# Peptides against a protein of PDB entry 7C96, part 14

Target 1, 73 residues: chain A of PDB entry 7C96
Amino acid sequence: PVIPDDFRCPISLELMKDPVIVSTGQTYERTCIEKWLQAGHGTCPKTQQTLTSTVLTPNYVLRSLIAQWCEAN

## One batch from the design tools (peptide; aimed at target 1 D5 C32)

Design b2_p16_6_s2 (made by RFdiffusion4, then SolubleMPNN; from b2_p16_6 with P1A N6D T8N)
Fold by OpenDDE base, seed 2:
Structure b2_p16_6_s2 (fold): chain B 73 residues (1-73), chain A 16 residues (1-16)
Amino acid sequence: as target 1 above (73 residues)
Amino acid sequence: APAPADPNLPDAYVPP
């Protein structure tokens, strides 16, 4: 099945399992963005904006939507 | 529409 673009991590391009939101409002797979930050980057991969915080907030709504999609496909 | 990727993203970056 065709995976909706909004359900794919901008970094891995794969279906997200643990989506998290960064300070810019963009969502990534937790493991991907953590590795990006560990590499010393202080910007958002998608928007190029400077991150005002390194806090990663779980995107529970998206996680639920993806789960529903997976059950149907 | 997708925004251009961060120019600091390394070419050899391999996601998990």
Scores: peptide ipSAE 0.095, ipTM 0.713, DockQ to the pose 0.080
OpenDDE base, seeds 1, 3, 4, 5: peptide ipSAE 0.073, 0.076, 0.079, 0.093; ipTM 0.694, 0.691, 0.695, 0.697

Design b2_p16_6_s3 (made by RFdiffusion4, then SolubleMPNN; from b2_p16_6 with P1A P4A N6D T8S)
Fold by OpenDDE base, seed 2:
Structure b2_p16_6_s3 (fold): chain B 73 residues (1-73), chain A 16 residues (1-16)
Amino acid sequence: as target 1 above (73 residues)
Amino acid sequence: APAAADPSLPDAYVPP
C-alpha cells in the first residue's frame, strides 16, 4: 500500500522508524537528522530555518502511528 | 505550499 507522506522522512523519503522532532517542529528519521547535524549544519533540512537548538525530541505519537500502520499493512 | 528544502542536503546526506 501507499505510505502516507507524513510517515516518510523528509530526507530519506523512507518510512520512519525512529522519528524525532527538531526545534522547528519538523520530524525526521533520527539517523538522517543526526548525520545532517554531524555535518555541521545548523538549519532545518525541510524549512531551512535556523535551529534554536540541536536537541532531538522523540515523536512518540508518530512512532506509534507508524508502527500501527506497519502492522495493518 | 511546502517550504523548499535546504540546498545543502545533497552534500550532507547519503542515502543508505
Scores: peptide ipSAE 0.083, ipTM 0.700, DockQ to the pose 0.079
OpenDDE base, seeds 1, 3, 4, 5: peptide ipSAE 0.073, 0.069, 0.071, 0.076; ipTM 0.684, 0.676, 0.678, 0.698

Design b2_p16_6_s4 (made by RFdiffusion4, then SolubleMPNN; from b2_p16_6 with P1A N6D T8S Y13P)
Fold by OpenDDE base, seed 1:
Structure b2_p16_6_s4 (fold): chain B 73 residues (1-73), chain A 16 residues (1-16)
Amino acid sequence: as target 1 above (73 residues)
Amino acid sequence: APAPADPSLPDAPVPP
């Protein structure tokens, strides 16, 4: 079925497997945001806001929701 | 709401 937009990475546009939250509250696929940061960027790809931290926090709730959705569909 | 990230930016990761 159609994948919910909130389950897709804003960068890759693919279903997220390892979603992580940045300081702005936006969620991305870990590998995508890591590449962005490694390229020297210090802003949120989606909002362009400066990141107050480059720490990536696992979005366990979303990860679980995606897993549940995949199991049901 | 903000638009999706622009993968076409010079140093942005390219979607597979």
Scores: peptide ipSAE 0.071, ipTM 0.724, DockQ to the pose 0.093
OpenDDE base, seeds 2, 3, 4, 5: peptide ipSAE 0.055, 0.042, 0.063, 0.046; ipTM 0.704, 0.684, 0.701, 0.700

Design b2_p16_7 (made by RFdiffusion4)
Pose (drawn by RFdiffusion4):
Structure b2_p16_7 (pose): chain A 73 residues (1-73), chain P 16 residues (1-16)
Amino acid sequence: as target 1 above (73 residues)
Amino acid sequence: TAEKEEESAEWKEEME
């Protein structure tokens, strides 16, 4: 059960199934960041930096790295 | 690790 931290969501602290990127460059689990934005916050959770967009963009290359790591272990 | 857990707990409380 040796899970690299880079693959963990900063809020869930678990492996990411649907990693998305916010305008600051930080990556979160979709369900976690969605709840954060639903609670009325307009800030990057990790950096407290205010957001310039609400667009959540899938981090496909990370999805690939996670998927690769998953099959090996 | 402890700091990360504390920050996550704080964010979860703020979302509630």

Design b2_p16_7_s1 (made by RFdiffusion4, then SolubleMPNN; from b2_p16_7, 12 letters changed)
Fold by OpenDDE base, seed 5:
Parts: sequence; C-alpha cells; structure tokens
Structure b2_p16_7_s1 (fold): chain B 73 residues (1-73), chain A 16 residues (1-16)
Amino acid sequence: as target 1 above (73 residues)
Amino acid sequence: SEEEKEKAKKILEEIK
C-alpha cells in the first residue's frame, strides 16, 4: 500500500518508527535528526531554518497514527 | 516530489 507522505521521514523517506519534532515544527525519524545534529548542523533539514533549540520532542500522536495505519495495511 | 527526494538524498548522504 502507498505510505502517506506525512508518515515518511523527510530524510530517510521511510515510514517513521520514532518520530520527533524539532523547534521548527518539522517531524523526523529520531535517528536521522540526531545524526544530522551530531554532524554539526544547527538547521532544520527540511526548511533550512535555524533551530532555536536542539531539544527533540516525541511526536506521540503521529507515532500512534502510524501504528494504526500499519495495523490496517 | 522528485525535488524533495533529491534533497532528502543529499541530506542522507551527509549523515550516513
């Protein structure tokens, strides 16, 4: 089945398993964004906006939606 | 889109 774009990590393009939100409001797979930050970047991969914080907030709602989608497909 | 895919690919290469 076709995976909804909102369920794919903007970096890996894969179905997210541990989605996290950055300060710009964009959501990424935790592993992907952590590697990006560890590489010394301080911007949002998707928007190129400067991150006001490096805090990663779990997107529990999206995580649940993805889980529901996986169960149905 | 193809444009977004290309951007994603470049970023992925940087963190790989």
Scores: peptide ipSAE 0.472, ipTM 0.872, DockQ to the pose 0.707
OpenDDE base, seeds 1, 2, 3, 4: peptide ipSAE 0.464, 0.461, 0.467, 0.462; ipTM 0.872, 0.870, 0.872, 0.871

Design b2_p16_7_s2 (made by RFdiffusion4, then SolubleMPNN; from b2_p16_7, 12 letters changed)
Fold by OpenDDE base, seed 5:
Structure b2_p16_7_s2 (fold): chain B 73 residues (1-73), chain A 16 residues (1-16)
Amino acid sequence: as target 1 above (73 residues)
Amino acid sequence: MKEEKEKAEKILKEIE
């Protein structure tokens, strides 16, 4: 089945399992964005905007939506 | 999708 674009990590292009939100509002797979940050980057991979914070906020709503989608597909 | 894939590939290389 076709995976909704909003459910795919902008980096891995795979269905997100642990989506987290960065300061710019973009959501990524936790593992992917953590690696990006650990590599010394301070910008949003998708938008190139400077991150005002390196805090990663779990996107529980999206996680739930993805889980529901997976159950149906 | 093509453009998104291109961006993803570039980013992926930075975290590998």
Scores: peptide ipSAE 0.447, ipTM 0.867, DockQ to the pose 0.823
OpenDDE base, seeds 1, 2, 3, 4: peptide ipSAE 0.432, 0.434, 0.433, 0.430; ipTM 0.863, 0.865, 0.865, 0.863

Design b2_p16_7_s3 (made by RFdiffusion4, then SolubleMPNN; from b2_p16_7, 11 letters changed)
Fold by OpenDDE base, seed 1:
Structure b2_p16_7_s3 (fold): chain B 73 residues (1-73), chain A 16 residues (1-16)
Amino acid sequence: as target 1 above (73 residues)
Amino acid sequence: MEEEKEKAKKILEEIE
C-alpha cells in the first residue's frame, strides 16, 4: 500500500528504519543525514536552516508508528 | 510533491 509521507525520509524518500530528529525538528533516516553532515554540510536538507547542533535524536515514537504500520500492511 | 522529489534526488546524489 501507499507509504504515508511522514514515514518517508525527505532524502531517500524511502520508509525510514532509524528515524532521527535534527535541531530544526525535521526527521531523517540516520544514515542519510549522517552522510549529509559528513559531507561538510551544516544545514537542514529540507528547510535549509542552519543547524544549531549536529546532535541526532532518535525519533522513537515515529519508529514505533512505522513498525506498527508495517505489521498491519 | 514532485518538486520535493527532485530536491531529494539532488541531495541524494550529493551524499552518494
Scores: peptide ipSAE 0.458, ipTM 0.869, DockQ to the pose 0.709
OpenDDE base, seeds 2, 3, 4, 5: peptide ipSAE 0.456, 0.456, 0.458, 0.465; ipTM 0.870, 0.870, 0.870, 0.870; seed 5 fails the geometry check

Design b2_p16_7_s4 (made by RFdiffusion4, then SolubleMPNN; from b2_p16_7, 11 letters changed)
Fold by OpenDDE base, seed 2:
Structure b2_p16_7_s4 (fold): chain B 73 residues (1-73), chain A 16 residues (1-16)
Amino acid sequence: as target 1 above (73 residues)
Amino acid sequence: MEEELKRAQEILEEIE
């Protein structure tokens, strides 16, 4: 079935397993955004806005929605 | 936004 765009990491384009929210409000796969930050980038990959914080907040709601979708499809 | 994401994808591909 067609994977909803909101369930894919904007970077990897894969179904997110551990979605996290950055300071700009955008959500990415944890491993992807961590690699980005570790490479020395301090901006949001999608918006190019400077991140006010490097804290990654788990998107539990989205994680649950993705899990439900996977079970049904 | 698509251009920015493409750049990020290219950079991350190089990192991997």
Scores: peptide ipSAE 0.371, ipTM 0.856, DockQ to the pose 0.323
OpenDDE base, seeds 1, 3, 4, 5: peptide ipSAE 0.324, 0.330, 0.354, 0.356; ipTM 0.843, 0.844, 0.852, 0.852

Design b2_p16_8 (made by RFdiffusion4)
Pose (drawn by RFdiffusion4):
Structure b2_p16_8 (pose): chain A 73 residues (1-73), chain P 16 residues (1-16)
Amino acid sequence: as target 1 above (73 residues)
Amino acid sequence: DTEVNLETHTRYLEEV
């Protein structure tokens, strides 16, 4: 069960199934960041940096890295 | 980085 931290969501602290990127460059689990934005916050959770967009963009390359890691282990 | 993530997680549990 040796899970690299880079693949963990800063909020869930678990492996990411649907990693999305916010305008600051930080990556979160979709369901976690969606709840954060639903609670009325307009800030990047990790950096407290205020957001310039609400667009969540899938981090496909990371999805690929996580998927690769999953099949090996 | 671990400390910042734990703090972020704690703040998330308190505010969401």

Design b2_p16_8_s1 (made by RFdiffusion4, then SolubleMPNN; from b2_p16_8, 5 letters changed)
Fold by OpenDDE base, seed 1:
Structure b2_p16_8_s1 (fold): chain B 73 residues (1-73), chain A 16 residues (1-16)
Amino acid sequence: as target 1 above (73 residues)
Amino acid sequence: DKEKDLETHKRFLEEV
């Protein structure tokens, strides 16, 4: 079935397994955004805005929604 | 918003 756009990582374009929210409010797969930050970037990949913080907040709601969708499809 | 995501994907591949 077609994966909802909101469930795909903007970086990997794949279904997110461990979605995290950055300071700009955008959500990415943890491993993807960590690689981006480790490469020395301090901006949001999608918006190119400078991140006010490098803290990655787990998006538990989205994680749960994705899990529920996967169970049903 | 698939176009913007595709652009993001390409940017990531070029800079990582």
Scores: peptide ipSAE 0.647, ipTM 0.917, DockQ to the pose 0.961
OpenDDE base, seeds 2, 3, 4, 5: peptide ipSAE 0.083, 0.094, 0.042, 0.090; ipTM 0.660, 0.673, 0.607, 0.671

Design b2_p16_8_s2 (made by RFdiffusion4, then SolubleMPNN; from b2_p16_8, 7 letters changed)
Fold by OpenDDE base, seed 5:
Structure b2_p16_8_s2 (fold): chain B 73 residues (1-73), chain A 16 residues (1-16)
Amino acid sequence: as target 1 above (73 residues)
Amino acid sequence: DKEVDLETAKRFKETV
């Protein structure tokens, strides 16, 4: 089935398993954004805005929505 | 937007 765009990581283009929110409000797969940060980047991959923080906040709502979608499909 | 995501993915692959 077609994966909703909001459920795809902007980096991996795959269904997110552990979505996290960065300071710009964008959500990415944890593994992807961590690699980005570890590479020395301090910007949002999608918007290229400077991150005001490198804290990654779990997107529990999205995680749940994705899980529900996976169950139904 | 898929186009934006594709560009994001490309940027990631080029720098990581």
Scores: peptide ipSAE 0.644, ipTM 0.918, DockQ to the pose 0.952
OpenDDE base, seeds 1, 2, 3, 4: peptide ipSAE 0.057, 0.056, 0.626, 0.025; ipTM 0.646, 0.651, 0.914, 0.550

Design b2_p16_8_s3 (made by RFdiffusion4, then SolubleMPNN; from b2_p16_8, 10 letters changed)
Fold by OpenDDE base, seed 3:
Structure b2_p16_8_s3 (fold): chain B 73 residues (1-73), chain A 16 residues (1-16)
Amino acid sequence: as target 1 above (73 residues)
Amino acid sequence: DEEQNLKTAEQFKQTV
């Protein structure tokens, strides 16, 4: 089945397993965005907006939606 | 392809 675009990490393009939200509100796979930040970047990969924080917040809603999708497909 | 995707993002700020 085709994976919904919103369920794919903008970086890895794979189904997210541990989606996290950055300060701009965009969501990425945790490991991917951590690598981006560790590389010295201070912007959001997708929007190019400057991150006001490097805190990563788990996207529990999306995680649940992905889980439901996986169970149904 | 994650590595290549990261490189692309680093260079052009990937928008998908």
Scores: peptide ipSAE 0.064, ipTM 0.686, DockQ to the pose 0.126
OpenDDE base, seeds 1, 2, 4, 5: peptide ipSAE 0.039, 0.044, 0.057, 0.044; ipTM 0.654, 0.656, 0.664, 0.674

Design b2_p16_8_s4 (made by RFdiffusion4, then SolubleMPNN; from b2_p16_8, 7 letters changed)
Fold by OpenDDE base, seed 5:
Structure b2_p16_8_s4 (fold): chain B 73 residues (1-73), chain A 16 residues (1-16)
Amino acid sequence: as target 1 above (73 residues)
Amino acid sequence: DKERDLETAKRFEEEV
């Protein structure tokens, strides 16, 4: 089925399993954004804005929505 | 937006 754009990681282009929110409000797959940060980048991959924090906050709401979508499809 | 996501993905591949 067609995966909603909001459920796909901007980096992996795949359905997110462990979505996390960065300081800019954008959400990415945890493993992807961690690799980005480990590579020495301090910006948001999508917006290119400087991250005010490197803290990654789990997006539990999105995780739940994705789980519900997966269950239905 | 798929277009912007594609650009993001490419940036990741180029810089990581």
Scores: peptide ipSAE 0.718, ipTM 0.933, DockQ to the pose 0.939
OpenDDE base, seeds 1, 2, 3, 4: peptide ipSAE 0.715, 0.712, 0.713, 0.712; ipTM 0.933, 0.931, 0.932, 0.932

## One batch from the design tools (peptide; aimed at target 1 I11)

Design b2_p17_1 (made by RFdiffusion4)
Pose (drawn by RFdiffusion4):
Structure b2_p17_1 (pose): chain A 73 residues (1-73), chain P 17 residues (1-17)
Amino acid sequence: as target 1 above (73 residues)
Amino acid sequence: AAAEAETMAEAREIAAA
């Protein structure tokens, strides 16, 4: 059960199934960051940096790295 | 740093709810 932290969501602290990127460059689990934005915050949770867009963009390369790691272990 | 820790604790509480 040796899970690299880079693959963990800063909010869930668990492995990311649907990693998305916010305008600050930080990556979260979709369901986590969605709840954060639903609660009325307009800030990057990790950096407190205010957001310049609400667009969540999938981090496909990270999805690939996680998927690769998953099959090996 | 303390403020960031607090923000992350709140974000986790919101996600758990």

Design b2_p17_1_s1 (made by RFdiffusion4, then SolubleMPNN; from b2_p17_1, 10 letters changed)
Fold by OpenDDE base, seed 1:
Structure b2_p17_1_s1 (fold): chain B 73 residues (1-73), chain A 17 residues (1-17)
Amino acid sequence: as target 1 above (73 residues)
Amino acid sequence: SEALEKALEEAREIYKA
């Protein structure tokens, strides 16, 4: 079935497995955003805003929603 | 916008590498 856009990483365009929230509030797959940061970037890929922090906060709610969706589909 | 999409594309290339 069609994967909801909110469940796809803006970078990989794939279903997120380990979604994390950056300082701008955007959510990405952990591996995608980590590689971006490791490459020396300090901005949010989707918004171009400068990240005020490099802390990545797990989006447990979204993770759960995705898991539930996968169970049903 | 072009600028925003360019950043995402760059991030995608980095991810794929």
Scores: peptide ipSAE 0.681, ipTM 0.917, DockQ to the pose 0.920
OpenDDE base, seeds 2, 3, 4, 5: peptide ipSAE 0.673, 0.678, 0.680, 0.678; ipTM 0.915, 0.916, 0.917, 0.916

Design b2_p17_1_s2 (made by RFdiffusion4, then SolubleMPNN; from b2_p17_1, 8 letters changed)
Fold by OpenDDE base, seed 4:
Structure b2_p17_1_s2 (fold): chain B 73 residues (1-73), chain A 17 residues (1-17)
Amino acid sequence: as target 1 above (73 residues)
Amino acid sequence: SAALEEQLARARAIAAE
């Protein structure tokens, strides 16, 4: 079935498994954004805004929603 | 925008490594 856009990582374009929120409020797959940061980038891939923090906050709500969707589809 | 798409593309390339 069609994966809801909100459930897809802006980077990988795949269904997120471990969604994390960056300082700009955007959510990405953890692995994707970590690699981006480790590569020396300090901007939000989707908004291009400078990240005020490199802290990645788990988006548990979204993770749950994705899990529910996966179970139903 | 082109700049945005480029950044996302770069991020995607890095993620694929």
Scores: peptide ipSAE 0.738, ipTM 0.938, DockQ to the pose 0.916
OpenDDE base, seeds 1, 2, 3, 5: peptide ipSAE 0.737, 0.734, 0.737, 0.734; ipTM 0.938, 0.937, 0.937, 0.937

Design b2_p17_1_s3 (made by RFdiffusion4, then SolubleMPNN; from b2_p17_1, 8 letters changed)
Fold by OpenDDE base, seed 1:
Structure b2_p17_1_s3 (fold): chain B 73 residues (1-73), chain A 17 residues (1-17)
Amino acid sequence: as target 1 above (73 residues)
Amino acid sequence: SEALEKALAEAREIYAA
């Protein structure tokens, strides 16, 4: 089945397993955004906005939605 | 925009490495 765009990481383009929210409100797969940050970047890949914080907040709502989708498909 | 696409492309390369 076709994976909803909102469930795909903007970077990996794969179904997110551990989605996290950055300061700009965008959500990425944790591993993808961590590698970006570790490479010395301080901006949001999708929007290019400067990150006000490097804290990554788990997107539990999305994680749950993805789990529900996976269960049904 | 090209700038936004470039940033995502770079992020994708970093991830793939």
Scores: peptide ipSAE 0.688, ipTM 0.919, DockQ to the pose 0.906
OpenDDE base, seeds 2, 3, 4, 5: peptide ipSAE 0.683, 0.682, 0.686, 0.686; ipTM 0.918, 0.918, 0.919, 0.919

Design b2_p17_1_s4 (made by RFdiffusion4, then SolubleMPNN; from b2_p17_1, 13 letters changed)
Fold by OpenDDE base, seed 1:
Structure b2_p17_1_s4 (fold): chain B 73 residues (1-73), chain A 17 residues (1-17)
Amino acid sequence: as target 1 above (73 residues)
Amino acid sequence: SEELKKALEEARKIYEE
């Protein structure tokens, strides 16, 4: 089945397994955004906005929604 | 925006490395 766009990481373009929210409100797969930050970047890949914090907040709601979708499909 | 696409593409390259 077709994976909903909101369930795909903007970077990897794959179904997110460990989605995290950055300070701009955008959500990415943890490994993708961590590699970006480790490379010395301090901006949001999708919006280019400067991150006010490098804290990555787990998006539990989205994680749950994805899990539910996977179970049904 | 082409600039926005560029940043995202760079992030994709880094991820695949």
Scores: peptide ipSAE 0.662, ipTM 0.916, DockQ to the pose 0.907
OpenDDE base, seeds 2, 3, 4, 5: peptide ipSAE 0.656, 0.659, 0.661, 0.661; ipTM 0.915, 0.915, 0.916, 0.916

Design b2_p17_2 (made by RFdiffusion4)
Pose (drawn by RFdiffusion4):
Structure b2_p17_2 (pose): chain A 73 residues (1-73), chain P 17 residues (1-17)
Amino acid sequence: as target 1 above (73 residues)
Amino acid sequence: TELTLDQVVERVEEMQA
């Protein structure tokens, strides 16, 4: 059960199934960051940096790295 | 594990502290 932290969501602290990127460059689990934005916050949770867009973009290359790690272990 | 809305908020406030 040796899970690299880079693959963890800063909010869930668990492995990411649907990693998305916000305008600040930080990556979160979709359901976590969606709830954060639903609660009325307009800030990057990790950096407190205010957001310039609400667009969540899938981090496909990370999805690939996580998927690769998953099959090996 | 799925988090509720309040749990997300609580965890984010604790992380920012």

Design b2_p17_2_s1 (made by RFdiffusion4, then SolubleMPNN; from b2_p17_2, 6 letters changed)
Fold by OpenDDE base, seed 1:
Structure b2_p17_2_s1 (fold): chain B 73 residues (1-73), chain A 17 residues (1-17)
Amino acid sequence: as target 1 above (73 residues)
Amino acid sequence: MELSLEEVVERIEELQA
């Protein structure tokens, strides 16, 4: 079935397995955003805003929603 | 599947285009 847009990583364009939130509030797949940050980039891929922090916060709510969707579909 | 750094950068460039 068609994956909801909110469940796809803006970078990988795939269903997120480990979604994390950056300081701008955008959510990405952990592995994608980590590589971007480790390469020395300090901006949000989607908004291009400078990140006020490089801390990545797990989006547990979204992870749960994705899991529920996968179970039902 | 996981993406390489090059692939990540490419996707981001496309996202920003």
Scores: peptide ipSAE 0.732, ipTM 0.930, DockQ to the pose 0.831
OpenDDE base, seeds 2, 3, 4, 5: peptide ipSAE 0.731, 0.730, 0.730, 0.731; ipTM 0.929, 0.929, 0.929, 0.929

Design b2_p17_2_s2 (made by RFdiffusion4, then SolubleMPNN; from b2_p17_2, 5 letters changed)
Fold by OpenDDE base, seed 1:
Structure b2_p17_2_s2 (fold): chain B 73 residues (1-73), chain A 17 residues (1-17)
Amino acid sequence: as target 1 above (73 residues)
Amino acid sequence: TELSLEEVVARVEELQA
């Protein structure tokens, strides 16, 4: 079935396995955003806003929702 | 599959287009 948009990483366009939230509130796959930041970029890929912090917060709720969806589909 | 840095940058460019 079609993967819900909220469950796909804006960068990889794939189902997120380890979703993390950046300072702008956007969520990405950890590996994708880490590579972006490690390359020296300080902006949010989706919004292009300057990140106020490089801290990545695990989106546990979304991770759980994705897991539940995968079990049902 | 996991994307390379090059692929990540390319995808971001497309996302921002």
Scores: peptide ipSAE 0.737, ipTM 0.929, DockQ to the pose 0.844
OpenDDE base, seeds 2, 3, 4, 5: peptide ipSAE 0.732, 0.732, 0.736, 0.736; ipTM 0.927, 0.927, 0.929, 0.929

Design b2_p17_2_s3 (made by RFdiffusion4, then SolubleMPNN; from b2_p17_2, 7 letters changed)
Fold by OpenDDE base, seed 1:
Structure b2_p17_2_s3 (fold): chain B 73 residues (1-73), chain A 17 residues (1-17)
Amino acid sequence: as target 1 above (73 residues)
Amino acid sequence: MELSLEEVVERIKELQA
């Protein structure tokens, strides 16, 4: 079935397995955003805003929603 | 599957276009 847009990583365009939130509030797949940050980039891929922090916060709510969707579909 | 850094950067360029 068609994956909801909110469940796809803006970078990988795939269903997120480990979604994390950056300081701008955008959510990405952990592995994607980590590579971007480790390469020395300090901006949000989607908004291009400068990140006020490089801390990545797990989006547990979204992870749960994705899991529920996968179980039902 | 996981993307390489090069692939990530390319996808981001496309995202920002």
Scores: peptide ipSAE 0.737, ipTM 0.930, DockQ to the pose 0.826
OpenDDE base, seeds 2, 3, 4, 5: peptide ipSAE 0.737, 0.735, 0.090, 0.736; ipTM 0.930, 0.930, 0.690, 0.930

Design b2_p17_2_s4 (made by RFdiffusion4, then SolubleMPNN; from b2_p17_2, 7 letters changed)
Fold by OpenDDE base, seed 4:
Structure b2_p17_2_s4 (fold): chain B 73 residues (1-73), chain A 17 residues (1-17)
Amino acid sequence: as target 1 above (73 residues)
Amino acid sequence: MELSLEEVVERIEELQK
């Protein structure tokens, strides 16, 4: 079945396993955004806005929704 | 599948187009 756009990482384009929220409110796969940040980049990949924080907040709600979707499909 | 830094950067560049 087709993966809902909201469940796919904007970078990897794959179903997110460990979704995290950046300061701009966008969600990415943890490993993808961590590599971007570790490389010295300080902007949001999708919006290009400057990140006000390097903190990555786990998106537990989305993680649960994805799990539910996977169970049903 | 986990992407390399190079792949991540490439994907982001495409995303921003």
Scores: peptide ipSAE 0.726, ipTM 0.927, DockQ to the pose 0.834
OpenDDE base, seeds 1, 2, 3, 5: peptide ipSAE 0.726, 0.725, 0.724, 0.724; ipTM 0.928, 0.927, 0.927, 0.927

Design b2_p17_3 (made by RFdiffusion4)
Pose (drawn by RFdiffusion4):
Structure b2_p17_3 (pose): chain A 73 residues (1-73), chain P 17 residues (1-17)
Amino acid sequence: as target 1 above (73 residues)
Amino acid sequence: AAAQAATMAEARAIAAA
């Protein structure tokens, strides 16, 4: 059960199934960051940096790295 | 640093709800 932290969501602290990127460059689990934005916050949770867009973009390369790690272990 | 830790605790509490 040796899970690299880079693959963890800063909110869930668990492995990411649907990692998305916010305008600050930080990556979250979709369901976590969605709830954060639904609670009325307009801030990057990790950096407190205010957001310049609400667009969540999938981090496909990270999804690939996670998927690769998953099959090996 | 303390403010950022507090914000992350709040974000986790929201996500748990």

Design b2_p17_3_s1 (made by RFdiffusion4, then SolubleMPNN; from b2_p17_3, 9 letters changed)
Fold by OpenDDE base, seed 1:
Structure b2_p17_3_s1 (fold): chain B 73 residues (1-73), chain A 17 residues (1-17)
Amino acid sequence: as target 1 above (73 residues)
Amino acid sequence: SEALQKQLEEARAIAAE
């Protein structure tokens, strides 16, 4: 079945396993965004907005929704 | 936006390493 766009990481384009929210509100796969930050970048890959913080907040709601979708498909 | 796509492409390249 087709994976909902909201469940795919903007970077990897794969189903997110550990989705995290950045300061701009965008959600990415943790490993993808961490690599971006570790490479010295301080902007949001999808929006180019400057990140006001490098704190990554787990998106538990999305994680749950993805889990539910996986169970049904 | 070309600029936006470029950022994503760069991020994808880094993530693939």
Scores: peptide ipSAE 0.740, ipTM 0.937, DockQ to the pose 0.904
OpenDDE base, seeds 2, 3, 4, 5: peptide ipSAE 0.737, 0.736, 0.739, 0.738; ipTM 0.936, 0.936, 0.937, 0.936

Design b2_p17_3_s2 (made by RFdiffusion4, then SolubleMPNN; from b2_p17_3, 13 letters changed)
Fold by OpenDDE base, seed 1:
Structure b2_p17_3_s2 (fold): chain B 73 residues (1-73), chain A 17 residues (1-17)
Amino acid sequence: as target 1 above (73 residues)
Amino acid sequence: SAALEEQLKLAQEIYKE
């Protein structure tokens, strides 16, 4: 089935398994954003806004929604 | 914009490395 856009990581373009929220409010797959930060970048990949923090907050709500969708499809 | 697309592409390339 077609994966909802909101469930795909902007970087990997794949269904997110461990979605995390950055300071700009955008959500990415943890692995993707960590590699970006480790490469020395300090901006949001999708918006180019400077990240005010490098803290990655787990998006538990989205993770749950994705899990529910996967179970139903 | 082109600038936004280019950065996102860069992030995608880094991820695939």
Scores: peptide ipSAE 0.707, ipTM 0.926, DockQ to the pose 0.937
OpenDDE base, seeds 2, 3, 4, 5: peptide ipSAE 0.700, 0.705, 0.703, 0.705; ipTM 0.925, 0.925, 0.925, 0.925

